Peptides against a protein of PDB entry 8RAJ. Designs and how they scored, part 25

Target 1, 54 residues: chain A of PDB entry 8RAJ
Amino acid sequence: LPAENEDPDKAVVDLHRSPPKTKDPDLTPSGIIAKVKAGDMTQETARELLLAMR

## One batch from the design tools (peptide; made by RFdiffusion4, then SolubleMPNN)

Design b2_p16_1_s3 (from b2_p16_1 with A1K A8K A14D)
Fold by OpenDDE base, seed 5:
Structure b2_p16_1_s3 (fold): chain B 54 residues (1-54), chain A 16 residues (1-16)
Amino acid sequence: as target 1 above (54 residues)
Amino acid sequence: KKAEEAEKALEELDSM
């Protein structure tokens, strides 16, 4: 089975990309915190995203 | 609401 190369670049939340209209679990407040804890997102980027959701 | 969850997540982030 071809390993699904989940392009790791697709996990980079581009702050300039329109928030996906889909309930992307990655753009929930909990999903953002999970990414920071995993080292997949900076605290600064997470803060900006969370502030925009408030 | 998503806003309340975002506020809680900011508090968690500031505690890191």
Scores: peptide ipSAE 0.643, ipTM 0.927, DockQ to the pose 0.634
Fold by OpenDDE base, seed 4:
Structure b2_p16_1_s3 (fold): chain B 54 residues (1-54), chain A 16 residues (1-16)
Amino acid sequence: as target 1 above (54 residues)
Amino acid sequence: KKAEEAEKALEELDSM
């Protein structure tokens, strides 16, 4: 059986690497609207999130 | 500001 040498060193999330400022596009006003249009979010949930950002 | 973008997004949402 080929032992898949999953190199364990690649799983070391460098804790000192500033999390990529992936602005979770999902938490932007435009990202919220995009989720509603895609059917991935209800209009009600989107309204609550947007009101909290106002 | 993010608040202004949120307000514009609310207007878009109310148009759906």
Scores: peptide ipSAE 0.659, ipTM 0.928, DockQ to the pose 0.622
Fold by OpenDDE base, seed 2:
Structure b2_p16_1_s3 (fold): chain B 54 residues (1-54), chain A 16 residues (1-16)
Amino acid sequence: as target 1 above (54 residues)
Amino acid sequence: KKAEEAEKALEELDSM
């Protein structure tokens, strides 16, 4: 059976593609607090991330 | 504004 040549050019992440301005809700101040409340993030890690956003 | 939201979130975090 012929090996499907997965065209390696489709895996080239276009470096000129502006990183999606996905306002990842998880990377917003409110999203960080939500993760802490859910138990998915420590208060210490949340503090460091929030201080870096200031 | 992320900075103002971050400051408010820090205050909320300190209250947990």
Scores: peptide ipSAE 0.658, ipTM 0.928, DockQ to the pose 0.631
Fold by OpenDDE base, seed 3:
Structure b2_p16_1_s3 (fold): chain B 54 residues (1-54), chain A 16 residues (1-16)
Amino acid sequence: as target 1 above (54 residues)
Amino acid sequence: KKAEEAEKALEELDSM
């Protein structure tokens, strides 16, 4: 049986990695469109947000 | 202006 040497060292979550500064994605029109293209937002929700900015 | 950017983004959204 091939010993799957799952290197256990890849699971070391570096506790010292500063959380990426999630700049609150300022819901800019471009940021909304980017979220839709990424599948992170529905077209309907994007439409409502963009209409409220108009 | 945010409103002009929002309008352009709506046009892009309608093209998806």
Scores: peptide ipSAE 0.659, ipTM 0.929, DockQ to the pose 0.640

Design b2_p16_1_s4 (from b2_p16_1, 5 letters changed)
Fold by OpenDDE base, seed 2:
Structure b2_p16_1_s4 (fold): chain B 54 residues (1-54), chain A 16 residues (1-16)
Amino acid sequence: as target 1 above (54 residues)
Amino acid sequence: SKAAAAERALEELDSM
């Protein structure tokens, strides 16, 4: 079976796509903050995602 | 709750 190259670049959270209700650890409040600290997400994008979660 | 965790994360983000 070909290893599905999960293209790490496809983890671009499309803000226009309803976040899948899946327990994606990367879309938790803590996961969002971790991405910002890693430089993988802007503070603005993180703010919008967090505002939609409250 | 997820909402309360999001509020705390916003406070952390404002402190960066």
Scores: peptide ipSAE 0.664, ipTM 0.935, DockQ to the pose 0.629
Fold by OpenDDE base, seed 3:
Structure b2_p16_1_s4 (fold): chain B 54 residues (1-54), chain A 16 residues (1-16)
Amino acid sequence: as target 1 above (54 residues)
Amino acid sequence: SKAAAAERALEELDSM
């Protein structure tokens, strides 16, 4: 029974894969809060953006 | 509304 178990080469993480173009997450109130929780936005910037949406 | 969602998000932000 030939053990055709030789495809170890599919684990090459293509480092040249362009990061998926994250569509700018629609600056929704929930998206702003999610960015603050992730550390991707300051609370001050989030406050200014949310006040402008009120 | 987006305004009502922004108000709730401000309340959440003030709780951080």
Scores: peptide ipSAE 0.676, ipTM 0.936, DockQ to the pose 0.638
Fold by OpenDDE base, seed 4:
Structure b2_p16_1_s4 (fold): chain B 54 residues (1-54), chain A 16 residues (1-16)
Amino acid sequence: as target 1 above (54 residues)
Amino acid sequence: SKAAAAERALEELDSM
């Protein structure tokens, strides 16, 4: 069976299932903004994440 | 602080 390359880098940060891992550079305020600018995150998801960090 | 960084990031996001 071809190994489905589940891109492990699509950690869908389920805001409801996993507390934001404060050690993940992708879950820093700057990392969130960088993902939005790259088109890898929606503005809405970024807003929810950032509001939870305030 | 992380909270102060989040506030600044929200301001940046609202300006996009």
Scores: peptide ipSAE 0.663, ipTM 0.934, DockQ to the pose 0.631
Fold by OpenDDE base, seed 5:
Structure b2_p16_1_s4 (fold): chain B 54 residues (1-54), chain A 16 residues (1-16)
Amino acid sequence: as target 1 above (54 residues)
Amino acid sequence: SKAAAAERALEELDSM
């Protein structure tokens, strides 16, 4: 079976993991919205992350 | 600020 390149750099957004490092482009407000639009994040998870950033 | 960007992103999210 071709190894699906599971990009190991998909930062598993674990809500129980340490607060998103401000330097992770995938955990910027724009990066969160981009993940939701791509179907890589739920709107609920995105809301919780964004609320924690305000 | 990151907070101001988060508020704008919440507004965008609420529009989806």
Scores: peptide ipSAE 0.664, ipTM 0.935, DockQ to the pose 0.605

Design b2_p16_2_s1 (from b2_p16_2, 6 letters changed)
Fold by OpenDDE base, seed 2:
Structure b2_p16_2_s1 (fold): chain B 54 residues (1-54), chain A 16 residues (1-16)
Amino acid sequence: as target 1 above (54 residues)
Amino acid sequence: SAREEAIAELERLASL
């Protein structure tokens, strides 16, 4: 069976399992916007993440 | 705040 190379380094931001760590550059407000612009995150996921930030 | 600026940028991107 070919091991599907699911690159484990694509941190699927599980909104339910991992609260956004403010220290993760990819989960900062600017990092979220950068991912949306790159096509690596949906606008909906980005909105949910930004709304979950205190 | 950086969060409010990011929300505003998402609103801009949604309008494109």
Scores: peptide ipSAE 0.637, ipTM 0.919, DockQ to the pose 0.122
Fold by OpenDDE base, seed 1:
Structure b2_p16_2_s1 (fold): chain B 54 residues (1-54), chain A 16 residues (1-16)
Amino acid sequence: as target 1 above (54 residues)
Amino acid sequence: SAREEAIAELERLASL
């Protein structure tokens, strides 16, 4: 069985593979900004995520 | 929109 290393604490949002699930509170525009302010996300990753949102 | 507000907040954070 391929152990999908779903580290439940590290949803590595692959910006190139899956559109951010808008239902994840951590992937909302406000959730992204909260992660940047907490130091849990880079400004660059946050910019790419926000720009990829329609 | 919440997205536009978040982009504007990132631009503010990048200027600090």
Scores: peptide ipSAE 0.637, ipTM 0.919, DockQ to the pose 0.122
Fold by OpenDDE base, seed 3:
Structure b2_p16_2_s1 (fold): chain B 54 residues (1-54), chain A 16 residues (1-16)
Amino acid sequence: as target 1 above (54 residues)
Amino acid sequence: SAREEAIAELERLASL
């Protein structure tokens, strides 16, 4: 079985399992937009994250 | 707010 090298540094932010930590620089509004522009996040995931923020 | 600006930027990116 090929070990799916799920890059352990790709924290799949499961929005249902862990609320976004507002202290994570990668989960700030600007950090989310930066990930989308880099191709590291889908627009849908970014929308869900931003809508879940207070 | 930074959140509102980010939502507006996503809407812009979706229209490209």
Scores: peptide ipSAE 0.637, ipTM 0.919, DockQ to the pose 0.123
Fold by OpenDDE base, seed 4:
Parts: sequence; structure tokens; C-alpha cells
Structure b2_p16_2_s1 (fold): chain B 54 residues (1-54), chain A 16 residues (1-16)
Amino acid sequence: as target 1 above (54 residues)
Amino acid sequence: SAREEAIAELERLASL
């Protein structure tokens, strides 16, 4: 089977598997919006992440 | 807050 080249830089932050590292700049509110604008994150995932923030 | 601003930005992006 060809190894699906899952781009290792797509940290699909599975909120169910690991709490977001609050120190990851990509998981800041601004970082999340930047990923959505770049097409690297879905709006749904971004909404879930933002709603899970304190 | 930065979170509330980001939620509002997502709502804007969803309406485009």
C-alpha cells in the first residue's frame, strides 16, 4: 500500500486524542484563523478548537 | 477577547 503521505505538518489536532498544547502558536486564536485562511484547517475544526478554549 | 474576535471572524468567513 503506498504510504499515504500524510503531511506530518498537518497536526490534525484531534481534540479527542490530545488536549491542544496551549503553547503551540498554531493553536492560538490567531493561529487557528490563519490556518483556516490558508486552507490548512476546516472551519468546523477551528470552531471546535475556539469553543474549547477557556 | 482574542477568542471572541476569532469566533466572529469564523462567522464572517462562513458567510462568504
Scores: peptide ipSAE 0.636, ipTM 0.919, DockQ to the pose 0.122

Design b2_p16_2_s2 (from b2_p16_2 with E2R F3R Q6A E16L)
Fold by OpenDDE base, seed 1:
Structure b2_p16_2_s2 (fold): chain B 54 residues (1-54), chain A 16 residues (1-16)
Amino acid sequence: as target 1 above (54 residues)
Amino acid sequence: SRREEAIAELEELAAL
């Protein structure tokens, strides 16, 4: 049986990709701040993401 | 804007 490569969909937030219109709570302004507070995101990455939001 | 509030909160966190 070919192992279905469940590539863990590491939501690699491509900072250079237009922010997906994803209902992903993790990509909302509040979700980004929550990740920074949790230590799961750097302040720099969070700043770049927030600045990239149109 | 929720974005502007989040930017301001990051600036506050960077000052700590």
Scores: peptide ipSAE 0.597, ipTM 0.905, DockQ to the pose 0.124
Fold by OpenDDE base, seed 3:
Structure b2_p16_2_s2 (fold): chain B 54 residues (1-54), chain A 16 residues (1-16)
Amino acid sequence: as target 1 above (54 residues)
Amino acid sequence: SRREEAIAELEELAAL
């Protein structure tokens, strides 16, 4: 089986998991908007992530 | 709040 290069940088953000207190730049409000602008995230997923933040 | 600013920016992007 070819090792599916699961890009280890695709942190599957489980929306049902307590939001990690991660200083992950990709999970900051500004990082989420940057991903939407880049086309790397849907507006709906971005909305859900932002609403799940404290 | 940085979150509120990002929600507002996302709403602006959805209106384009």
Scores: peptide ipSAE 0.598, ipTM 0.905, DockQ to the pose 0.123
Fold by OpenDDE base, seed 2:
Structure b2_p16_2_s2 (fold): chain B 54 residues (1-54), chain A 16 residues (1-16)
Amino acid sequence: as target 1 above (54 residues)
Amino acid sequence: SRREEAIAELEELAAL
């Protein structure tokens, strides 16, 4: 059984698979900005995520 | 809104 080493630190936020949960610190507006500042997210992806939030 | 503040912060980061 290949354990797919899903690198747990690379939660590719699939915009299509999981709506941003306000409870996930990584999917809060502040968490998104923190990822952009860390270089872990592009500004474009961050903008799309923020625009998709209700 | 926290969302609007985050959008504004992204616009600031894009201008640097």
Scores: peptide ipSAE 0.596, ipTM 0.904, DockQ to the pose 0.123
Fold by OpenDDE base, seed 4:
Structure b2_p16_2_s2 (fold): chain B 54 residues (1-54), chain A 16 residues (1-16)
Amino acid sequence: as target 1 above (54 residues)
Amino acid sequence: SRREEAIAELEELAAL
């Protein structure tokens, strides 16, 4: 069976998971916008993430 | 805040 290369770097940001205590640069407001601009994140997911930030 | 700026930028991107 070809191992589906589930790109392990797609941190499925579980919105129900406690915010990572790590300053993940990908979970900063600027990192989220950068992913949207790169086409690596949907605008909807980005909106939900930004709204869930304290 | 950086969060509010990012929300505003996302709203601008959604209007294009």
Scores: peptide ipSAE 0.597, ipTM 0.905, DockQ to the pose 0.124

Design b2_p16_2_s3 (from b2_p16_2 with F3R E5K Q6A E16L)
Fold by OpenDDE base, seed 2:
Structure b2_p16_2_s3 (fold): chain B 54 residues (1-54), chain A 16 residues (1-16)
Amino acid sequence: as target 1 above (54 residues)
Amino acid sequence: SEREKAIAELEELAAL
């Protein structure tokens, strides 16, 4: 059976399942902005993530 | 803060 290359690097940030761990470079403020600029995150999702940060 | 800078950068991106 061909192992479907589920690219494990597409961590769909489920806003409902895990609070952003500050240790994930993709969930830092700068990492969020980088994803928006790359087209990998919507501005709305980025805003929600940044507002949820303490 | 880094968070406030990121919010400001999103506002700039939304104005383009």
Scores: peptide ipSAE 0.634, ipTM 0.915, DockQ to the pose 0.121
Fold by OpenDDE base, seed 4:
Structure b2_p16_2_s3 (fold): chain B 54 residues (1-54), chain A 16 residues (1-16)
Amino acid sequence: as target 1 above (54 residues)
Amino acid sequence: SEREKAIAELEELAAL
Protein backbone atom coordinates (compact mmCIF):
# COMPACT_ATOMS: atom_id res chain seq x y z
CA LEU B 1 0.00 0.00 0.00
CA PRO B 2 1.57 3.33 -0.92
CA ALA B 3 2.04 5.23 2.31
CA GLU B 4 -0.34 8.15 1.98
CA ASN B 5 2.13 10.97 1.63
CA GLU B 6 0.57 13.01 4.40
CA ASP B 7 2.28 16.24 3.47
CA PRO B 8 4.54 16.68 6.54
CA ASP B 9 4.30 20.45 5.97
CA LYS B 10 0.71 20.46 7.22
CA ALA B 11 1.58 21.54 10.71
CA VAL B 12 -1.49 19.93 12.24
CA VAL B 13 -2.04 22.69 14.73
CA ASP B 14 -3.26 20.51 17.52
CA LEU B 15 -5.23 23.01 19.61
CA HIS B 16 -4.43 20.79 22.60
CA ARG B 17 -0.69 20.89 21.96
CA SER B 18 1.16 23.54 23.92
CA PRO B 19 1.73 26.42 21.51
CA PRO B 20 5.05 25.67 19.85
CA LYS B 21 7.70 27.89 21.43
CA THR B 22 8.87 28.37 17.87
CA LYS B 23 7.55 31.62 16.46
CA ASP B 24 6.16 29.77 13.50
CA PRO B 25 5.10 32.63 11.24
CA ASP B 26 2.18 30.39 10.30
CA LEU B 27 0.82 30.55 13.87
CA THR B 28 0.86 34.33 14.17
CA PRO B 29 -2.47 36.18 13.78
CA SER B 30 -1.26 37.53 10.43
CA GLY B 31 -0.01 34.08 9.35
CA ILE B 32 -3.40 32.53 10.16
CA ILE B 33 -5.23 35.17 8.10
CA ALA B 34 -2.76 34.65 5.25
CA LYS B 35 -3.55 30.89 5.26
CA VAL B 36 -7.31 31.58 5.20
CA LYS B 37 -6.88 33.97 2.25
CA ALA B 38 -4.75 31.38 0.44
CA GLY B 39 -7.43 28.70 1.01
CA ASP B 40 -5.01 26.64 3.15
CA MET B 41 -7.07 27.05 6.35
CA THR B 42 -10.80 27.12 7.06
CA GLN B 43 -12.35 30.19 8.64
CA GLU B 44 -13.56 28.01 11.52
CA THR B 45 -10.08 26.68 12.32
CA ALA B 46 -8.70 30.20 12.07
CA ARG B 47 -11.39 31.49 14.47
CA GLU B 48 -10.63 28.76 17.01
CA LEU B 49 -6.88 29.44 16.81
CA LEU B 50 -7.30 33.19 17.17
CA LEU B 51 -9.73 32.79 20.09
CA ALA B 52 -7.31 30.40 21.85
CA MET B 53 -4.52 33.00 21.67
CA ARG B 54 -3.87 35.14 24.74
CA SER A 1 -3.89 43.98 19.30
CA GLU A 2 -2.73 42.00 16.25
CA ARG A 3 -5.07 39.23 17.43
CA GLU A 4 -8.09 41.57 17.57
CA LYS A 5 -7.28 42.90 14.08
CA ALA A 6 -7.08 39.35 12.76
CA ILE A 7 -10.44 38.45 14.36
CA ALA A 8 -12.04 41.53 12.80
CA GLU A 9 -10.55 40.70 9.39
CA LEU A 10 -11.85 37.13 9.69
CA GLU A 11 -15.35 38.45 10.50
CA GLU A 12 -15.23 40.60 7.36
CA LEU A 13 -14.15 37.57 5.30
CA ALA A 14 -17.04 35.54 6.78
CA ALA A 15 -19.55 38.22 5.72
CA LEU A 16 -18.56 37.92 2.02
Scores: peptide ipSAE 0.633, ipTM 0.916, DockQ to the pose 0.124
Fold by OpenDDE base, seed 1:
Structure b2_p16_2_s3 (fold): chain B 54 residues (1-54), chain A 16 residues (1-16)
Amino acid sequence: as target 1 above (54 residues)
Amino acid sequence: SEREKAIAELEELAAL
């Protein structure tokens, strides 16, 4: 059976990584809030991400 | 700022 390449690109948002200049809409302030509202991100993680943004 | 709006919205969500 071919090993399903589980895409390892579950972007573990490393909170300690320099805020990626990611054009990732999911890492914008609004994208973070959208994830919290969807239940896909904790409020704590969202707070840390938003506070780490300059 | 978009960041400040998001922080404020997160504070509102934490108060619910």
Scores: peptide ipSAE 0.629, ipTM 0.916, DockQ to the pose 0.124
Fold by OpenDDE base, seed 5:
Structure b2_p16_2_s3 (fold): chain B 54 residues (1-54), chain A 16 residues (1-16)
Amino acid sequence: as target 1 above (54 residues)
Amino acid sequence: SEREKAIAELEELAAL
């Protein structure tokens, strides 16, 4: 069976990295909330990300 | 804004 390379491109959202200008669906407000609801992001991290958005 | 909606939704999740 081919090992599904789950690319561990879990973009560790480096809170110190300038928000990538990438239309990364995972970094949209809705994408952040989706991650929190899925248990993939803490509410604290989500709050910090949303507050850092201009 | 989408951001304000997301903040409000996060506050709702924090109150549960």
Scores: peptide ipSAE 0.635, ipTM 0.916, DockQ to the pose 0.121

Design b2_p16_2_s4 (from b2_p16_2, 5 letters changed)
Fold by OpenDDE base, seed 1:
Structure b2_p16_2_s4 (fold): chain B 54 residues (1-54), chain A 16 residues (1-16)
Amino acid sequence: as target 1 above (54 residues)
Amino acid sequence: SARDEGIAELEELAAL
């Protein structure tokens, strides 16, 4: 059986880390808003992430 | 900017 590579890239969004230069669609402003709308992110966390963007 | 639009959308969602 091929070992399912559990993609360990659950990007733990460390709010204290410099915003990752991630081309991760989930960490774009639109991706953050999409997570809030889906109930996968709190409004507070989303606000902090957006305000941390330079 | 996409950031500022995202902040504005969160403010709208918080008012609902």
Scores: peptide ipSAE 0.593, ipTM 0.905, DockQ to the pose 0.120
Fold by OpenDDE base, seed 2:
Structure b2_p16_2_s4 (fold): chain B 54 residues (1-54), chain A 16 residues (1-16)
Amino acid sequence: as target 1 above (54 residues)
Amino acid sequence: SARDEGIAELEELAAL
């Protein structure tokens, strides 16, 4: 059976791991909103991430 | 700020 490579590069945004470096395009405000629009992030997780930004 | 704009956009998305 071919193992479906579930792409392990879904960066599980661990809210408990160090604040997003300002250089990660996936963790910018625009990148977060893009993930929500794509269905790759919940609105709740996005809200928590945005509120955690300095 | 880009953060505040992102929060506002989420509020808009939550109202749809």
Scores: peptide ipSAE 0.593, ipTM 0.906, DockQ to the pose 0.121
Fold by OpenDDE base, seed 4:
Structure b2_p16_2_s4 (fold): chain B 54 residues (1-54), chain A 16 residues (1-16)
Amino acid sequence: as target 1 above (54 residues)
Amino acid sequence: SARDEGIAELEELAAL
């Protein structure tokens, strides 16, 4: 069976395993909000990510 | 901070 290319770029940011890489544009406050506005992230996940920032 | 601004923007988005 062809391995369904699960897009490896959907890095499920495991909040418990990896601190948000401050250099990942997708994990900046603005990048998180942009994903929510695009429908690519839930508001709940975005809230948890933002609250986990120092 | 950019974090606090992001939280505030999420609260605005949740009210829509």
Scores: peptide ipSAE 0.593, ipTM 0.906, DockQ to the pose 0.123
Fold by OpenDDE base, seed 5:
Structure b2_p16_2_s4 (fold): chain B 54 residues (1-54), chain A 16 residues (1-16)
Amino acid sequence: as target 1 above (54 residues)
Amino acid sequence: SARDEGIAELEELAAL
């Protein structure tokens, strides 16, 4: 079976890690909402991330 | 702001 290349660059959203780099499309407001719609993020985590944005 | 729009969209998704 081909090893599924789990892209290790899926930025683990560590809420204790440095503020989301505004350049990461996955950590933009639109990227966060896209993850929620895809079922890849909880609404609670998305809310916390959005509220943590300056 | 894109943040405030994202919060509003989450509130809409939570009401479904």
Scores: peptide ipSAE 0.592, ipTM 0.905, DockQ to the pose 0.118

Design b2_p16_3_s1 (from b2_p16_3, 9 letters changed)
Fold by OpenDDE base, seed 4:
Structure b2_p16_3_s1 (fold): chain B 54 residues (1-54), chain A 16 residues (1-16)
Amino acid sequence: as target 1 above (54 residues)
Amino acid sequence: DAARRRALEAEIEALL
């Protein structure tokens, strides 16, 4: 039987590691700014979204 | 227009 040496020290799920918030990269302040710069979002929509994130 | 882009960037940066 091949003993799978699962190194038990690599399985310490840091319970304090905030789950990877799949922050929709499109809904980050930087993502919103990037969309406006690309022409994919209006300045007004970007303003409204940024204000709603405060 | 590069001036319009800079104005947009400055306004967005003032909202951050």
Scores: peptide ipSAE 0.108, ipTM 0.652, DockQ to the pose 0.172
Fold by OpenDDE base, seed 2:
Structure b2_p16_3_s1 (fold): chain B 54 residues (1-54), chain A 16 residues (1-16)
Amino acid sequence: as target 1 above (54 residues)
Amino acid sequence: DAARRRALEAEIEALL
């Protein structure tokens, strides 16, 4: 089982893709906030994602 | 910087 090290730089969240109804913790409002706090996401990208989830 | 983190958290919380 190769754990594909999904290069965190390849998680280009396509802002134009309908927010996946995925239980992915990384795509929840809390997961987005966590990525911004980690430095893995810009504040602007996080804002756009959170607005698209509303 | 802790002040920058608080400002960011407050701006994100205002969007939720």
Scores: peptide ipSAE 0.104, ipTM 0.643, DockQ to the pose 0.160
Fold by OpenDDE base, seed 3:
Structure b2_p16_3_s1 (fold): chain B 54 residues (1-54), chain A 16 residues (1-16)
Amino acid sequence: as target 1 above (54 residues)
Amino acid sequence: DAARRRALEAEIEALL
């Protein structure tokens, strides 16, 4: 079986982990919105992340 | 698609 290259850069954001205070551009409100617009994130996951940042 | 984007943007703007 060819190893499906599971892209190791899909950091499974554990929604139960306190968001690290990382200036990760991908985890900013703007970065989350950009991922949803790109189709790389669900609207529900984006909502949960934004609520956890409040 | 455009309606879903507007609904998302409005929900996000209400949360920020």
Scores: peptide ipSAE 0.114, ipTM 0.658, DockQ to the pose 0.161
Fold by OpenDDE base, seed 5:
Structure b2_p16_3_s1 (fold): chain B 54 residues (1-54), chain A 16 residues (1-16)
Amino acid sequence: as target 1 above (54 residues)
Amino acid sequence: DAARRRALEAEIEALL
């Protein structure tokens, strides 16, 4: 089976979108840090998200 | 990975 090249560009988090009031554990500061540690998020995206939550 | 973790931790500590 060809490895689906999951295009790393499909996780374009719109950083200009108002932070969703979602209790999504993945959108908490701790969840963002966990995604970066897992390799599921870039450090730059994490930085921008954390700055937008300040 | 250890270098990336340390860089992220330092960047977070600078933002707190």
Scores: peptide ipSAE 0.122, ipTM 0.670, DockQ to the pose 0.072

Design b2_p16_3_s2 (from b2_p16_3, 6 letters changed)
Fold by OpenDDE base, seed 5:
Structure b2_p16_3_s2 (fold): chain B 54 residues (1-54), chain A 16 residues (1-16)
Amino acid sequence: as target 1 above (54 residues)
Amino acid sequence: EEARRRALEEEIEALL
């Protein structure tokens, strides 16, 4: 049985890190909003990320 | 869930 090593630590966006200039579609304002709508991100985390991008 | 989605959209729109 493959142990799914889901490293949960890779999904913790360090809110104290300047938003990386990531071409990551998931870290765009639209991607953040999409994650919250999908239930994959909390509203508070999305708010903090969007404020840090201003 | 739809009410929660609308409240989120309004809060995000007020932040943008």
Scores: peptide ipSAE 0.120, ipTM 0.659, DockQ to the pose 0.090
Fold by OpenDDE base, seed 1:
Structure b2_p16_3_s2 (fold): chain B 54 residues (1-54), chain A 16 residues (1-16)
Amino acid sequence: as target 1 above (54 residues)
Amino acid sequence: EEARRRALEEEIEALL
């Protein structure tokens, strides 16, 4: 079975690819507070997370 | 350090 020649020219690592703005919206101070208000997070867990961000 | 932590805790509790 012939090995499929992986075209080496398609591995253009875009050096200008902005690191994915995976600001997880759920891990922002506002996202954490929103989860507590929605009942999806405990106040204690939110406090611990917000303290770890400072 | 403890006084700073308490002030941050009180500020967080006021935001929730």
Scores: peptide ipSAE 0.099, ipTM 0.673, DockQ to the pose 0.086
Fold by OpenDDE base, seed 2:
Structure b2_p16_3_s2 (fold): chain B 54 residues (1-54), chain A 16 residues (1-16)
Amino acid sequence: as target 1 above (54 residues)
Amino acid sequence: EEARRRALEEEIEALL
């Protein structure tokens, strides 16, 4: 099933979990940037996620 | 809004 629009408020990314090799397009660096540009994610949450992926 | 978008893009690009 195409993951129909997982509401970004329901994407509880556990920042304490080892960064999954997420094939999730919404959790890639580009997907995070896209969500912030859409207004679906805060800049601070995007910063924390991108730092956790390093 | 455009200035806020640019500042966000610059901060994110500095993290990539």
Scores: peptide ipSAE 0.115, ipTM 0.652, DockQ to the pose 0.156
Fold by OpenDDE base, seed 4:
Structure b2_p16_3_s2 (fold): chain B 54 residues (1-54), chain A 16 residues (1-16)
Amino acid sequence: as target 1 above (54 residues)
Amino acid sequence: EEARRRALEEEIEALL
């Protein structure tokens, strides 16, 4: 069976890091939703990030 | 998977 190399270095978004004042398109509400749809973010992490932006 | 995406969209739309 090919071991699915789930790369363990998928950038853990540190939720305790102050929201970056960066115009990172990937940290907009739409970018967060897109990452969850792509499977690159968990639903729980997305929920916590969106609540912290409110 | 599609049902999980819809439930996420509905939860997010309720928060916006």
Scores: peptide ipSAE 0.121, ipTM 0.661, DockQ to the pose 0.069

Design b2_p16_3_s3 (from b2_p16_3, 6 letters changed)
Fold by OpenDDE base, seed 2:
Structure b2_p16_3_s3 (fold): chain B 54 residues (1-54), chain A 16 residues (1-16)
Amino acid sequence: as target 1 above (54 residues)
Amino acid sequence: DEARRRELEREIEELL
């Protein structure tokens, strides 16, 4: 079965779109801490992510 | 684990 052609016209990265203020709750320091507390993230991965946000 | 949570909270407080 031939692969579904993903329409290349939807990949227009609007260079003038302000980075979505999608405060992805999972990418905030508080969201990272919440994932570790839930057991969904390791402490080491959380440390690396928090350092990269610095 | 409560000990692991306290250690993470301390490491975060040193980074902020």
Scores: peptide ipSAE 0.134, ipTM 0.677, DockQ to the pose 0.157
Fold by OpenDDE base, seed 3:
Structure b2_p16_3_s3 (fold): chain B 54 residues (1-54), chain A 16 residues (1-16)
Amino acid sequence: as target 1 above (54 residues)
Amino acid sequence: DEARRRELEREIEELL
């Protein structure tokens, strides 16, 4: 009786992958807009942050 | 307010 296949899909997790630079999603133009839409940021603070990114 | 959102989106489009 032939032994049924050991599936060798042990995906070796590469522990040496540099952490993705956490671009703070809150400091993107889109993240700032999303906070203003949610009511978590004033338009004035959003304008100041966006001007500082220019 | 949707009008205020559109104004902010326009100011952002002018700054990018």
Scores: peptide ipSAE 0.136, ipTM 0.679, DockQ to the pose 0.156
Fold by OpenDDE base, seed 5:
Structure b2_p16_3_s3 (fold): chain B 54 residues (1-54), chain A 16 residues (1-16)
Amino acid sequence: as target 1 above (54 residues)
Amino acid sequence: DEARRRELEREIEELL
């Protein structure tokens, strides 16, 4: 089985990309809130992401 | 930090 190198390089969430219809738990509204609460995301980035999901 | 988290939660609840 070829090890698909899932590039560990930084999920740069492209804020201008249409929210992927992918069930990425990290890109759910709840996942975004959790990242802000953890200090892993800024409030502004979270706001922009949530607005892009609307 | 807790106050900002509660404010963000409120803003999110208003957007969803």
Scores: peptide ipSAE 0.138, ipTM 0.669, DockQ to the pose 0.170
Fold by OpenDDE base, seed 4:
Structure b2_p16_3_s3 (fold): chain B 54 residues (1-54), chain A 16 residues (1-16)
Amino acid sequence: as target 1 above (54 residues)
Amino acid sequence: DEARRRELEREIEELL
């Protein structure tokens, strides 16, 4: 039974879709602090990112 | 973890 070829041509990345203003919750001051608390980010990297947002 | 949290909170308070 041949596996159905799902057409690879439907990945039309609409380049005109305004990037969703999904403020990456991970790049907010609160998201950075949450990553440090989870152990997913170093305190030094968090400090540098928070300083760059000021 | 609590010590690291308190140190980060202090560094943030110094930046506000």
Scores: peptide ipSAE 0.135, ipTM 0.681, DockQ to the pose 0.138

